# Peptides against a protein of PDB entry 7RZF: the designs that were tried, part 331

Target 1, 358 residues: chain A of PDB entry 7RZF
Amino acid sequence: PFQEEHLKQLYKIVPIKDIRNLYVTFPIPDLQKYYKSNPGHYLGHLIGHEGPGSLLSELKSKGWVNTLVGGQKEGARGFMFFIINVDLTEEGLLHVEDIILHMFQYIQKLRAEGPQEWVFQECKDLNAVAFRFKDKERPRGYTSKIAGILHYYPLEEVLTAEYLLEEFRPDLIEMVLDKLRPENVRVAIVSKSFEGKTDRTEEWYGTQYKQEAIPDEVIKKWQNADLNGKFKLPTKNEFIPTNFEILPLEKEATPYPALIKDTAMSKLWFKQDDKFFLPKACLNFEFFSPFAYVDPLHCNMAYLYLELLKDSLNEYAYAAELAGLSYDLQNTIYGMYLSVKGYNDKQPILLKKIIEKM
Target 2, 358 residues: chain A of PDB entry 7RZF as posed
Amino acid sequence: PFQEEHLKQLYKIVPIKDIRNLYVTFPIPDLQKYYKSNPGHYLGHLIGHEGPGSLLSELKSKGWVNTLVGGQKEGARGFMFFIINVDLTEEGLLHVEDIILHMFQYIQKLRAEGPQEWVFQELKDLNAVAFRFKDKERPRGYTSKIAGILHYYPLEEVLTAEYLLEEFRPDLIEMVLDKLRPENVRVAIVSKSFEGKTDRTEEWYGTQYKQEAIPDEVIKKWQNADLNGKFKLPTKNEFIPTNFEILPLEKEATPYPALIKDTAMSKLWFKQDDKFFLPKANLNFEFFSPFAYVDPLHSNMAYLYLELLKDSLNEYAYAAELAGLSYDLQNTIYGMYLSVKGYNDKQPILLKKIIEKM

## One batch from the design tools (peptide; made by RFdiffusion4, then SolubleMPNN)

Design b2_p29_5_s2 (from b2_p29_5, 13 letters changed)
Fold by OpenDDE base, seed 5:
Structure b2_p29_5_s2 (fold): chain B 358 residues (1-358), chain A 29 residues (1-29)
Amino acid sequence: as target 1 above (358 residues)
Amino acid sequence: SVERLLLELVFENEEILEKNKGRGAFVTD
């Protein structure tokens, strides 16, 4: 559907909101028939990864990008898009060409490493967890969704097809990677800095934009993207739950938290879940320090400490979130609050990582 | 037009990006 004339294009778009976004888009074949392998999700998982050696980590280290999302999206009949979207800093807006170069360097790294079955297995396991504990949707919404899905999936698979990966297809991953090339790129930059510099108006929303061809020299620069030694595949996600056992309700289970440990240095309250019966826990810790709120200096030091702690934990935050774990860190008048929530199986691992950074 | 598809992708993605903040991969609902 895309002719050569529609490729290698740059769109400068004026937003209504004060946002700075970059969209790097690639026309790809329709992958709907490959739902059992979902090669676009595999690539989106890697390109959108936030761990050490990820595309986002490098672009953040440059001060150019705040957030990154990667994945497939439906286009029109018979094709899809693969999209890499980033939130740009003011500095990043000046370095769009170099940001896109780093994207192609990361894609080149994925080509050089080849398809990884263990990454597919992690995607499979994550999706299986999401499916197993999917919240019961409202019956009407669910029925309408299923009716839409019936156009794409066999009746017997409709309930599971969105979640259950079955087939590792390295050939399809390579096929999609072969479409993620500079010669197949369409770029959109969204910024108020383009106000008064546009020559077109979109008919439906009245959005002002300018379209330009990307110079052949820039395309060639991206085509010659080398292997950047800063890019690495993610490590295995240690937070993916494997044990979903729900412990029996204790005979003495109280409707309120019971004090189960009382010491000079700590009190511990426990409440068993008597309502949801999920393999989830909420761990809440309040740390008391007589120094946390003594004066404005100590208060600011406690704030800075917590921000540094959050930054030092960022390497685990994403992997934990993917695995259905979260943590929260807050300053309190008395010291610090820590919360760890999600599947209970790997919470001790995350908690240990947090405590090792404190 | 092919141009419209990119603009539609940009506008629809504001909502998708807000929904997918933190998850790195587009979840097509």
Scores: peptide ipSAE 0.027, ipTM 0.729, DockQ to the pose 0.473
Fold by OpenDDE base, seed 4:
Order: structure tokens, then C-alpha cells, then sequence
Structure b2_p29_5_s2 (fold): chain B 358 residues (1-358), chain A 29 residues (1-29)
């Protein structure tokens, strides 16, 4: 068990690789017995969210962080860690205390809003989708992982235990959230900038590090984290598929794309899936404009247009990705290319949003 | 040691974190 002397510690670590990472860690109780409610996954989903009003969105807007991951990890017997990990920019490395302040502001926002059953249901639905298609999408990695999980779950539950959300437990969410406090924090900063500034070497890996107590004034700054009005809960993910019907193969199905529409303004090719039988589609659009590459000004305007379009779609990108949808937008010498891929059920919603921003 | 657990956590997580880049939540996959 972590004693008080092991809390409020800062570790400055020298990596072998040229990386800049921040780990904000909290010791939490062993949540394994609560796998059906998985309160750590609920909190990880929100803290790690990438949508508007997320922690990552604010930290990116400041140029301090590139990526963020949040969640529970197994510790030693009888405890776990909740971890918030970020990839730091060079500027972010100078603002670690303020980054952590923003983490505590977001956590304070989660306390103020309280546990949301709709967020739990969204996590449940996402996990159900991931579980249903796990074996179909990634056959090669599955067998090695099952062997590890067999140590933790009954054989009958091994296949489902990681994905089954059955019980909304707001009490457990609040219990974990109550452990995410400055008085319980352990911080690790990983950067080559600490080379020659360390006083310890880890015995197993030879990793050079320095351990310091976090100043009480800094802990108090984080304890007094206010409600930052920039932080908001995510909106409901409208891209989560609910229909997984596989249409029967047409009698006249061709092995190649067939031209099913030919007009002065559009051609449409279609090929049914004859191999995979997944509730997925690939929609590819090529837009032709005689103005796209007529001169350098038009080329630059077409480029700027796509950059602005991509930026305007960032609010949906993460939610679509979580739901197993992706899109791609590219400039072509003839105009523009758009691709939408993934589960077919909600592709029309994503496509509509893309077109509405065009 | 409790220190070792954090260092192990940092190093064992590099691969997990790389695999989870862009997913927001730790996916143990």
C-alpha cells in the first residue's frame, strides 16, 4: 500500500528515446471485482476524451500537449493506478504544473456534474460493438491475450469480462473520483532535458532519475482548482452503430464495381462485399472542379478550403473514430477526394455532417 | 519498491501508450 511518504512525489526521468511524457498517477483500490461497472473506464473515457470542451482540446489549444490517454492500470496485488498520460511539447515541458492544474480542473468539473448514466450507456454500447467485432477484425492477436486474462477471470467470463458493462454504479465512480486528488498524486516527467540533473539510477533498467517532493504550495494550487468554464462534458456520440444487418448477396453481384448511375454530373460505381460479410462500407467520392488547379491562386484557395474544412470537422473526428468510422479528405489535381469508411449504419450521419460543412 | 512500480509502470506503458495514441482511454487490446 502507498504510504503518505510515497504520495506527492515528482520523478524526473531520463528516457533512452527522445520523448517528452508526463504521467500523473493516482493509487486507487483494486477495481477488478467491479468489472461489470468498470468505474475506471468511465472516468478514462471522459478524461481521455478528445472532443470539444475536453481536457486534451484545451491542452492542445495552448500548444502544451499532443496526445492524452487516461485510464486504470493494474498495479500490485490489492491496488491499481489511475493514470493520465500526455505527450508533451517543448513548451508543455515548461508548463507541467499548469497542465496538472487543468487536469484537476477537469476532474473538479466531473465532480460538479456527477456520474452520468448516459455516458455509462455510451461506454457500454461502444464496448459491445468492440466485443462483437473483435475476432472478425483482429484474428492474429487474440490467442495470446486470452492466456493472460485467464489468470484474472473465470474461463466462462474471460471472453466478455473486458467488455461487459452491465451495472451503472455512480457510487463507485464517485469513489474513484475521490481518489483523484492532489494529495494522492504521483507525477513522472520523462525528458532528455533531465540528463546530467539526476541523482539516482534504477537498478533493473539503469534508468537515471531524480525524485523530489512536490512543494506544498503547488499541491495547494491544485487543491484549489476552480471550475474552468472551458471544460464541458462530451456530447452524445451519434455515430455508435446499432444496426449490424448484413444484406444478402445480390444474384447479379459482380466481382468488380458496376456502374449503377451515369449522369452528366455524376457517376456511381457499386460493389457488394462478397468476401468479408461485415456491416461495413467504404464510400469514396471524387469531386471534379475545373478551377482547382487552373492557377497558383486557385490551388492555394483549394488547399486552404480543405484545411478549414478539416478543422471544422475535428469536433466529429474523435466521436466517429470511437464508433468505428473514419473519413479522409485530400486535394487532387482535379479537385477533392472524400472517403468515409467503417460501420455502414451511421455513415449517412457522418457524410451529412461533412457535406453541411462543405 | 514503490519507486520501481512507477518506473516499471512508465516503461511497460510505452508500448501500451503508443498503441493507445488517439484512443483517449486505455484500451488493453
Amino acid sequence: as target 1 above (358 residues)
Amino acid sequence: SVERLLLELVFENEEILEKNKGRGAFVTD
Scores: peptide ipSAE 0.027, ipTM 0.725, DockQ to the pose 0.437
Fold by OpenDDE base, seed 2:
Structure b2_p29_5_s2 (fold): chain B 358 residues (1-358), chain A 29 residues (1-29)
Amino acid sequence: as target 1 above (358 residues)
Amino acid sequence: SVERLLLELVFENEEILEKNKGRGAFVTD
């Protein structure tokens, strides 16, 4: 579908809204038949990762990018797109060539490390969690969705095919990575700064744009992307739940929180879930300090402490969120509040990480 | 046209990108 003349193109697009976006797109083969291995999801998970040594972490550290998303999207018959999209800062808009260089350096790192079965297993486990706890869709929407997906999946697999990864296919991961090259790139930059600098109008939406070829020198610069030592594969996500056992309701279960520990230094209330029957918990901690709000200096110190603590925990935030865990830290007039929520299985691990940083 | 497909991707993705803010990977709901 895309011939060489359609590759290595730059589009400068004028948005209606005041937005600054970069789209780096690659034509890829149709991957629909490979739904059991989903190599595009594997690559999207790594390229879109937000942890230490990720593409986004480096681009944020430079002040060029706020957010990044990576993944496959359906195209026309017989092809898909792999897309890397970023929200650009004003400074990032001046550094688009260098941002794309960093994308190719990260892709080169993925080629050098090769396909990782443990990363596939994490994607499989995350998708299994998402499937198991998917909200009940409305019957009309669900039937229409099933009718649509019956064209792509066997009847027996239609309910699960979107979520269940079954086959690790390193060959397909490498095949998609081989399409993520500068010679196969199509770039779109969306910014109001292109107003009055466009020469084309899109027929359907009336969008003003300019199309130009990316210079061969820029393509060569991206082709020669070396290994950037700042890029690393993510660490294993220790927060992915594996135990979903729901404990039986205790015979003495109260409809309200019961005081189960009362000491001079701590009170503990517990309420078992009697309504939802989910493998989830909410841990709430209120810390009392007579110094936290005694004067304006101590109040500001307590605020600064909590901001530094949040910053120090940022390395775990993304991995916890992917695993369906969250935490919240707030200053109170009495001290601080900590909340840990989500799947109960790995909450002790996240809580330990928080306490170790305190 | 091949150009239109990229522009359609940009416009359709504003809503998808807003929904996927912070998720790193495209999750098709």
Scores: peptide ipSAE 0.027, ipTM 0.719, DockQ to the pose 0.445
Fold by OpenDDE base, seed 1:
Structure b2_p29_5_s2 (fold): chain B 358 residues (1-358), chain A 29 residues (1-29)
Amino acid sequence: as target 1 above (358 residues)
Amino acid sequence: SVERLLLELVFENEEILEKNKGRGAFVTD
């Protein structure tokens, strides 16, 4: 177990690569026996969320962070880590204390709201989708993975255990959340800016680093993290598929796209899937405008329009991606291209959101 | 040992971060 002397530590690490990363880590109990409830995944889903009112949304709005990941990782026997990792901007590297303050404000928001059964249900549904439609792993990797997890799961559950959420355990969520405190923090900052400012070398990789105690005043600042009104729980993910029906192949199905609609304003080609037999579709739209490329001004206006459209859709992008939906918007010499891909069930919802913003 | 675990966490997480770029939650591969 970590003693108090191992907590409240800051590590300044020199990377080989030109990267700027922050790792905020918390020792937590071993949760492996609670795989059916997976409280660390629940917290990772919320802390790592990218939607409006998320931790990442606020940190991006300040220009401090590009990406954020949250979750549990295995430690040694009898403990795990909860980790919040962020990719730092150059400006974010100057604001690490304030970034961590925002992390604790978000954690405090999670404490104030308490465990949400609907969030657990979304995690369960997302994992069920991921399990049902996981790509076929390479047999050698899959067998090695199964052999590893056989130590933790019953043989009958080994194939499903990583994706199996069955039990909503608010007590375990609160227990993990209670470990996410400033007094239990270990911070690592990875940046080339620490070159020549380190005093230690790691024995195994030769990594140059400096270890410092985090000042008690900084710990107290984080302990006094208030509720930031910018932080909100995510909204329900409307894009999670529930219908996985595969329509039978039509008798007249062609190996190539058939023109099924021809009008003065639109042509529609359709090809049924004859190969994959997945509850997925690919919708491609080409929009034609005589103005799109008539001159440099119109070209730049069409570009700016699509950038603004993409920005206006950012609120849905993450929720759609989690649900296995994606979209793409591109300028063309003829106008614009839209693609919507993934599970067919909720594609109409995403497409409607896109069209309503256009 | 405990310092090593943090440093190992940093180095192993470079690959995990590259794999999980754009995914807010750690996917246990």
Scores: peptide ipSAE 0.028, ipTM 0.754, DockQ to the pose 0.483

Design b2_p29_5_s3 (from b2_p29_5, 14 letters changed)
Fold by OpenDDE base, seed 1:
Structure b2_p29_5_s3 (fold): chain B 358 residues (1-358), chain A 29 residues (1-29)
Amino acid sequence: as target 1 above (358 residues)
Amino acid sequence: SVERLLLELVLENEKILEKNKGRGAFVVD
């Protein structure tokens, strides 16, 4: 459906809300029939990654981008889009061309490394976890969703198809990567800074915009995107749960937390899950320090300490979150609060990483 | 039509960003 005249276009869009967004979009073939391999999810996982050596990490380090999302979206009949969307800072709005250059450098890194079966296996394992513990959707929403999915999947697979990764297809990954080229790009920049600088109005929503051709020199700059040595593939996600055993309820299990350890330096309260029966736990730690709130200086030092600690944990936070783990760190008037939540299997790993940074 | 698809994509993606917390890979709804 897209001819060359529809490609290499820049749209400057005025939002209603005070937002700054960049959308880098590529028309791709319809990949629905390849749901068992889902090459768009593989690429979205890597491009949207937040760990060290990721696209987002580099763009955040420059102060240009706050958040990044990557992946496929349904288009019209017979095609899809691959989209890289970023939330722009005020500075990032001035560096859109360089942001897109970094996107193409990361894509070039993915081409140079080639498809990784271990990354596919992690996507498969993450999807299997998400499927196994999918919360029951509201019946009306679920029924409507299943009815839609029945048009695309066999009846026997319809319940699992969205999470089914079975086939590693490096050929399809390379095929999608071959569509992620500057000559195939469509760019939208969303910012209030374009108010009064637009010449068109969208018919349906009244959205003000300007359309421009991207200069051939800019396209060539992106086509010549080299390998940036800052970009690396993610490391293996150590937080993916593999043990989902639910321990039997103890005979003496109380409906409230019981004090199971009392020492001069610590009290430990425990409550077994008697309600949800999930392979999940909540670890909550309250640390007491007489110095945490003694004066404004100590309060500010305790605040700064936690902000630095959170920053030092950012490398693990994303991988943990993908694996269904989360942590929280808060200052209290008595000291510090730490919580670790999610699947119990890998919580000790995340807790150890937190304590090693403390 | 093709211009509309990008604008619709942008306008719909405000909602998608909210759903995906603006992070990582697009989750298929």
Scores: peptide ipSAE 0.038, ipTM 0.769, DockQ to the pose 0.490
Fold by OpenDDE base, seed 5:
Structure b2_p29_5_s3 (fold): chain B 358 residues (1-358), chain A 29 residues (1-29)
Amino acid sequence: as target 1 above (358 residues)
Amino acid sequence: SVERLLLELVLENEKILEKNKGRGAFVVD
């Protein structure tokens, strides 16, 4: 168990690579026995969310963070860690205390809202989709993974235990949230800016680091984290597929895309899947503009337009990606390329969102 | 040591971040 001397610590670590990372870690109880409810995954889903009113959305708006990951990780025997990891900008490296304050404000928001059964159901549905369409792993890797999982799960549940949520346990969600407090925090900052400012070397990897106690004033600042009105729970993910019907192969199915529509303004090719038999589709759109490559100014404007469009779609992109949908937007010498890929059921919703932003 | 666990966690997480594309919830592989 972590003693008080191991808590409220800051580690400044020199990386080999030019990276800037912040790790905010909390010791939590072993949650393995609660795999059917997986309260750590519930919290990781919310803390790691990228939608409007998310922790990442606010930290990005400040220019402090590029990416965020949150969730549980295995520790040693009898405990786990909950980790919030962020990729820091150069500016974010100067605002680590304020970044962590925002993390505690978001955690305080989760406490104030309480456990949401609809969020649990969303996690359940996402995991069920991921399980149902899990790609066949390589036999050697799969056997080694199963052998590891057999230490933790009943044999009959080994294949499903990582994916199937069965029990909504608000009590366990609250129990984990109660461990996500400033008094339990361990912080690591990874940056080359600490080179020549370290006093310790890790024996196994030779990693240079400095350990410092976090000042009590900083801990108190984080303990007094208020409700930041910018933080909101995510909306329900509208992209989660519910229909997995595979349409029968048409009698006239061609081995190549057939031209099914030809007009002055559009051509449409279609090919039915005759090989994979998955409830997935690939929608590819090529837009032609005579202005796309007329001169360097138009080329740069077309590039800027796509970057702005991608930025404006980022709020939907994350929810779509969780649901097994993806989009791609590229400049072409003739104009623009759009691709929408994944489960066919909710592709029309994502396509509509893209078109509404164009 | 408990100190070593955080350093090991940080050093191992470089690989996890690469796998998870640095986004969202930790997916346990």
Scores: peptide ipSAE 0.045, ipTM 0.781, DockQ to the pose 0.485; fails the geometry check
Fold by OpenDDE base, seed 2:
Structure b2_p29_5_s3 (fold): chain B 358 residues (1-358), chain A 29 residues (1-29)
Amino acid sequence: as target 1 above (358 residues)
Amino acid sequence: SVERLLLELVLENEKILEKNKGRGAFVVD
């Protein structure tokens, strides 16, 4: 459906809201028939990753981008789009060409490393966790959803096909990755800074835009994207739960938290779950310090400390969130509060990472 | 038109970005 004339195009779009977004889009084949391997999800997982050596980590380090999303989206009949979307800073709006260069450097890193079966296995395991603990949809929504899914999946697979990856297909990953090239790019920049600089209006929404061909010199710059040594594949997600055992209710289980440890330096309260029966826990820690709120200087230092601690944990927070773990850190009038929530299996790992950064 | 598909994609993506919390891989809900 996209001819050569529709490729290598730049769209400057005026938003209604004060937003700054970049969309880097690639037309790709329809991947729906490959749902068992889902090569677009594999690439979206890597390109959209937030860990050390990720595309987002580097673009954030330059002050150009706040957030990044990557993945496949349905198009019209017989094709899809692969999209890399970023939220731009004011500075990032001036560096769009260099942002896209970094995207192609990351894509080139993925080509150099080739398809990784362990990454596919992580996607499979994450999807299996999501499926296992999917909330039972209300029957009315569920029937309408199933009717839609029946158009794409065999009846026997309809319940599982959206979640269960079965086949590692490196050939399909390489095929999609081969479509993520500068010669196949369509770029949209969304910013109010284009107000009064547009020459077209979209017929349905009245959106003002300008279309321009991307200069051949810029396309060549992106085609010659070198391997950037800052880009690395993510490490294995150590937070993915593997044990979902629900411990039996203790005979002496209290309906309220019981004091199980009382010392001069610590009190520990415990309550077993008697209601939900999920392989989840909530760990809550209150740290008391006589110095935390003694004066305005100490209050500001305690605030700054937590902001720096949160910043130092950002890379782990993403991997933990994907695995259904979360943490929270707050200042209290007595010191600090830490909460770790989610699947109990890997909570000790996340807690250890937090403590090692404190 | 093929041009319109990108504009529609961008305009619809405000909702997709909200669904995906602006983070990571696109999740099909």
Scores: peptide ipSAE 0.040, ipTM 0.771, DockQ to the pose 0.477
Fold by OpenDDE base, seed 4:
Structure b2_p29_5_s3 (fold): chain B 358 residues (1-358), chain A 29 residues (1-29)
Amino acid sequence: as target 1 above (358 residues)
Amino acid sequence: SVERLLLELVLENEKILEKNKGRGAFVVD
């Protein structure tokens, strides 16, 4: 178990690669027995969210962080870690204390809102989709994975245990949130900027590091984290598929795209899936504009338009990706290309959101 | 040691972050 002497520690680590990472870690109880409620996944989903009012959205807006990952990881026997990991910008490396303050402000927001059953249901539905369409792993990798999981789960549950959410346990969510406190924090900063500033070497990998106690004033600053009015819970994910019906192959199905609409302003090609039989589609749109590449000014305007459009769609991009939907927007010499890919059911919703921002 | 566990966690996570594209919840693949 972590003793008090192991808490409130800062590790400055020299990487081999040119990377800048922050790891904010919390010792938590072993939650393996609670896999049916998976409170660590609930918290990881919210802390790792990329939508409006998310932790990542605020840290990106400040130019401090590029990416964020949150969740539980297995530790040694009898405990786990909850981890918040971020990719730091050069500026973010100078603001690590303030980044961690924002993490505690977001965690304080989660405490103030309390556990939300609808968020649990969303996680359950997302996991059910991921399980249902889990690609068949290569037999060698699959066998090795099962052998590891068999130590933790009954044989009958091994295949489902990673994805099966059955029980909403607000008490367990609150219990984990109670461990996400400044007094329980262990911080690692990974940066080449610590080269020549370390005093220890790790025995197994030869990793150079320095360990320091986090000052009590900094711990108190994090303990006094406010709610920060910029942080909000995510909205419900509109893109989660619920209909997985596979339409029968048409009698006249062609092996190639058939022209099904030809007008002065549009052509439409369609090909039914004759190979995979998945409830997925790929929608591709090519827009032709005579103005897109007339001159350098129009070219720059078309570029700026797509950058602004992509930025305006960021609010939906993450939620769509979680639901197994993706989009792509590119400038072409003729105008614009749009692609929407993934599950059929909610593609019209994503497409509508894209077109409403155009 | 407890120190080793954090360093191992960091070093292992570099590989996991590359695999998970560094986004969202830790998906145990």
Scores: peptide ipSAE 0.043, ipTM 0.774, DockQ to the pose 0.456

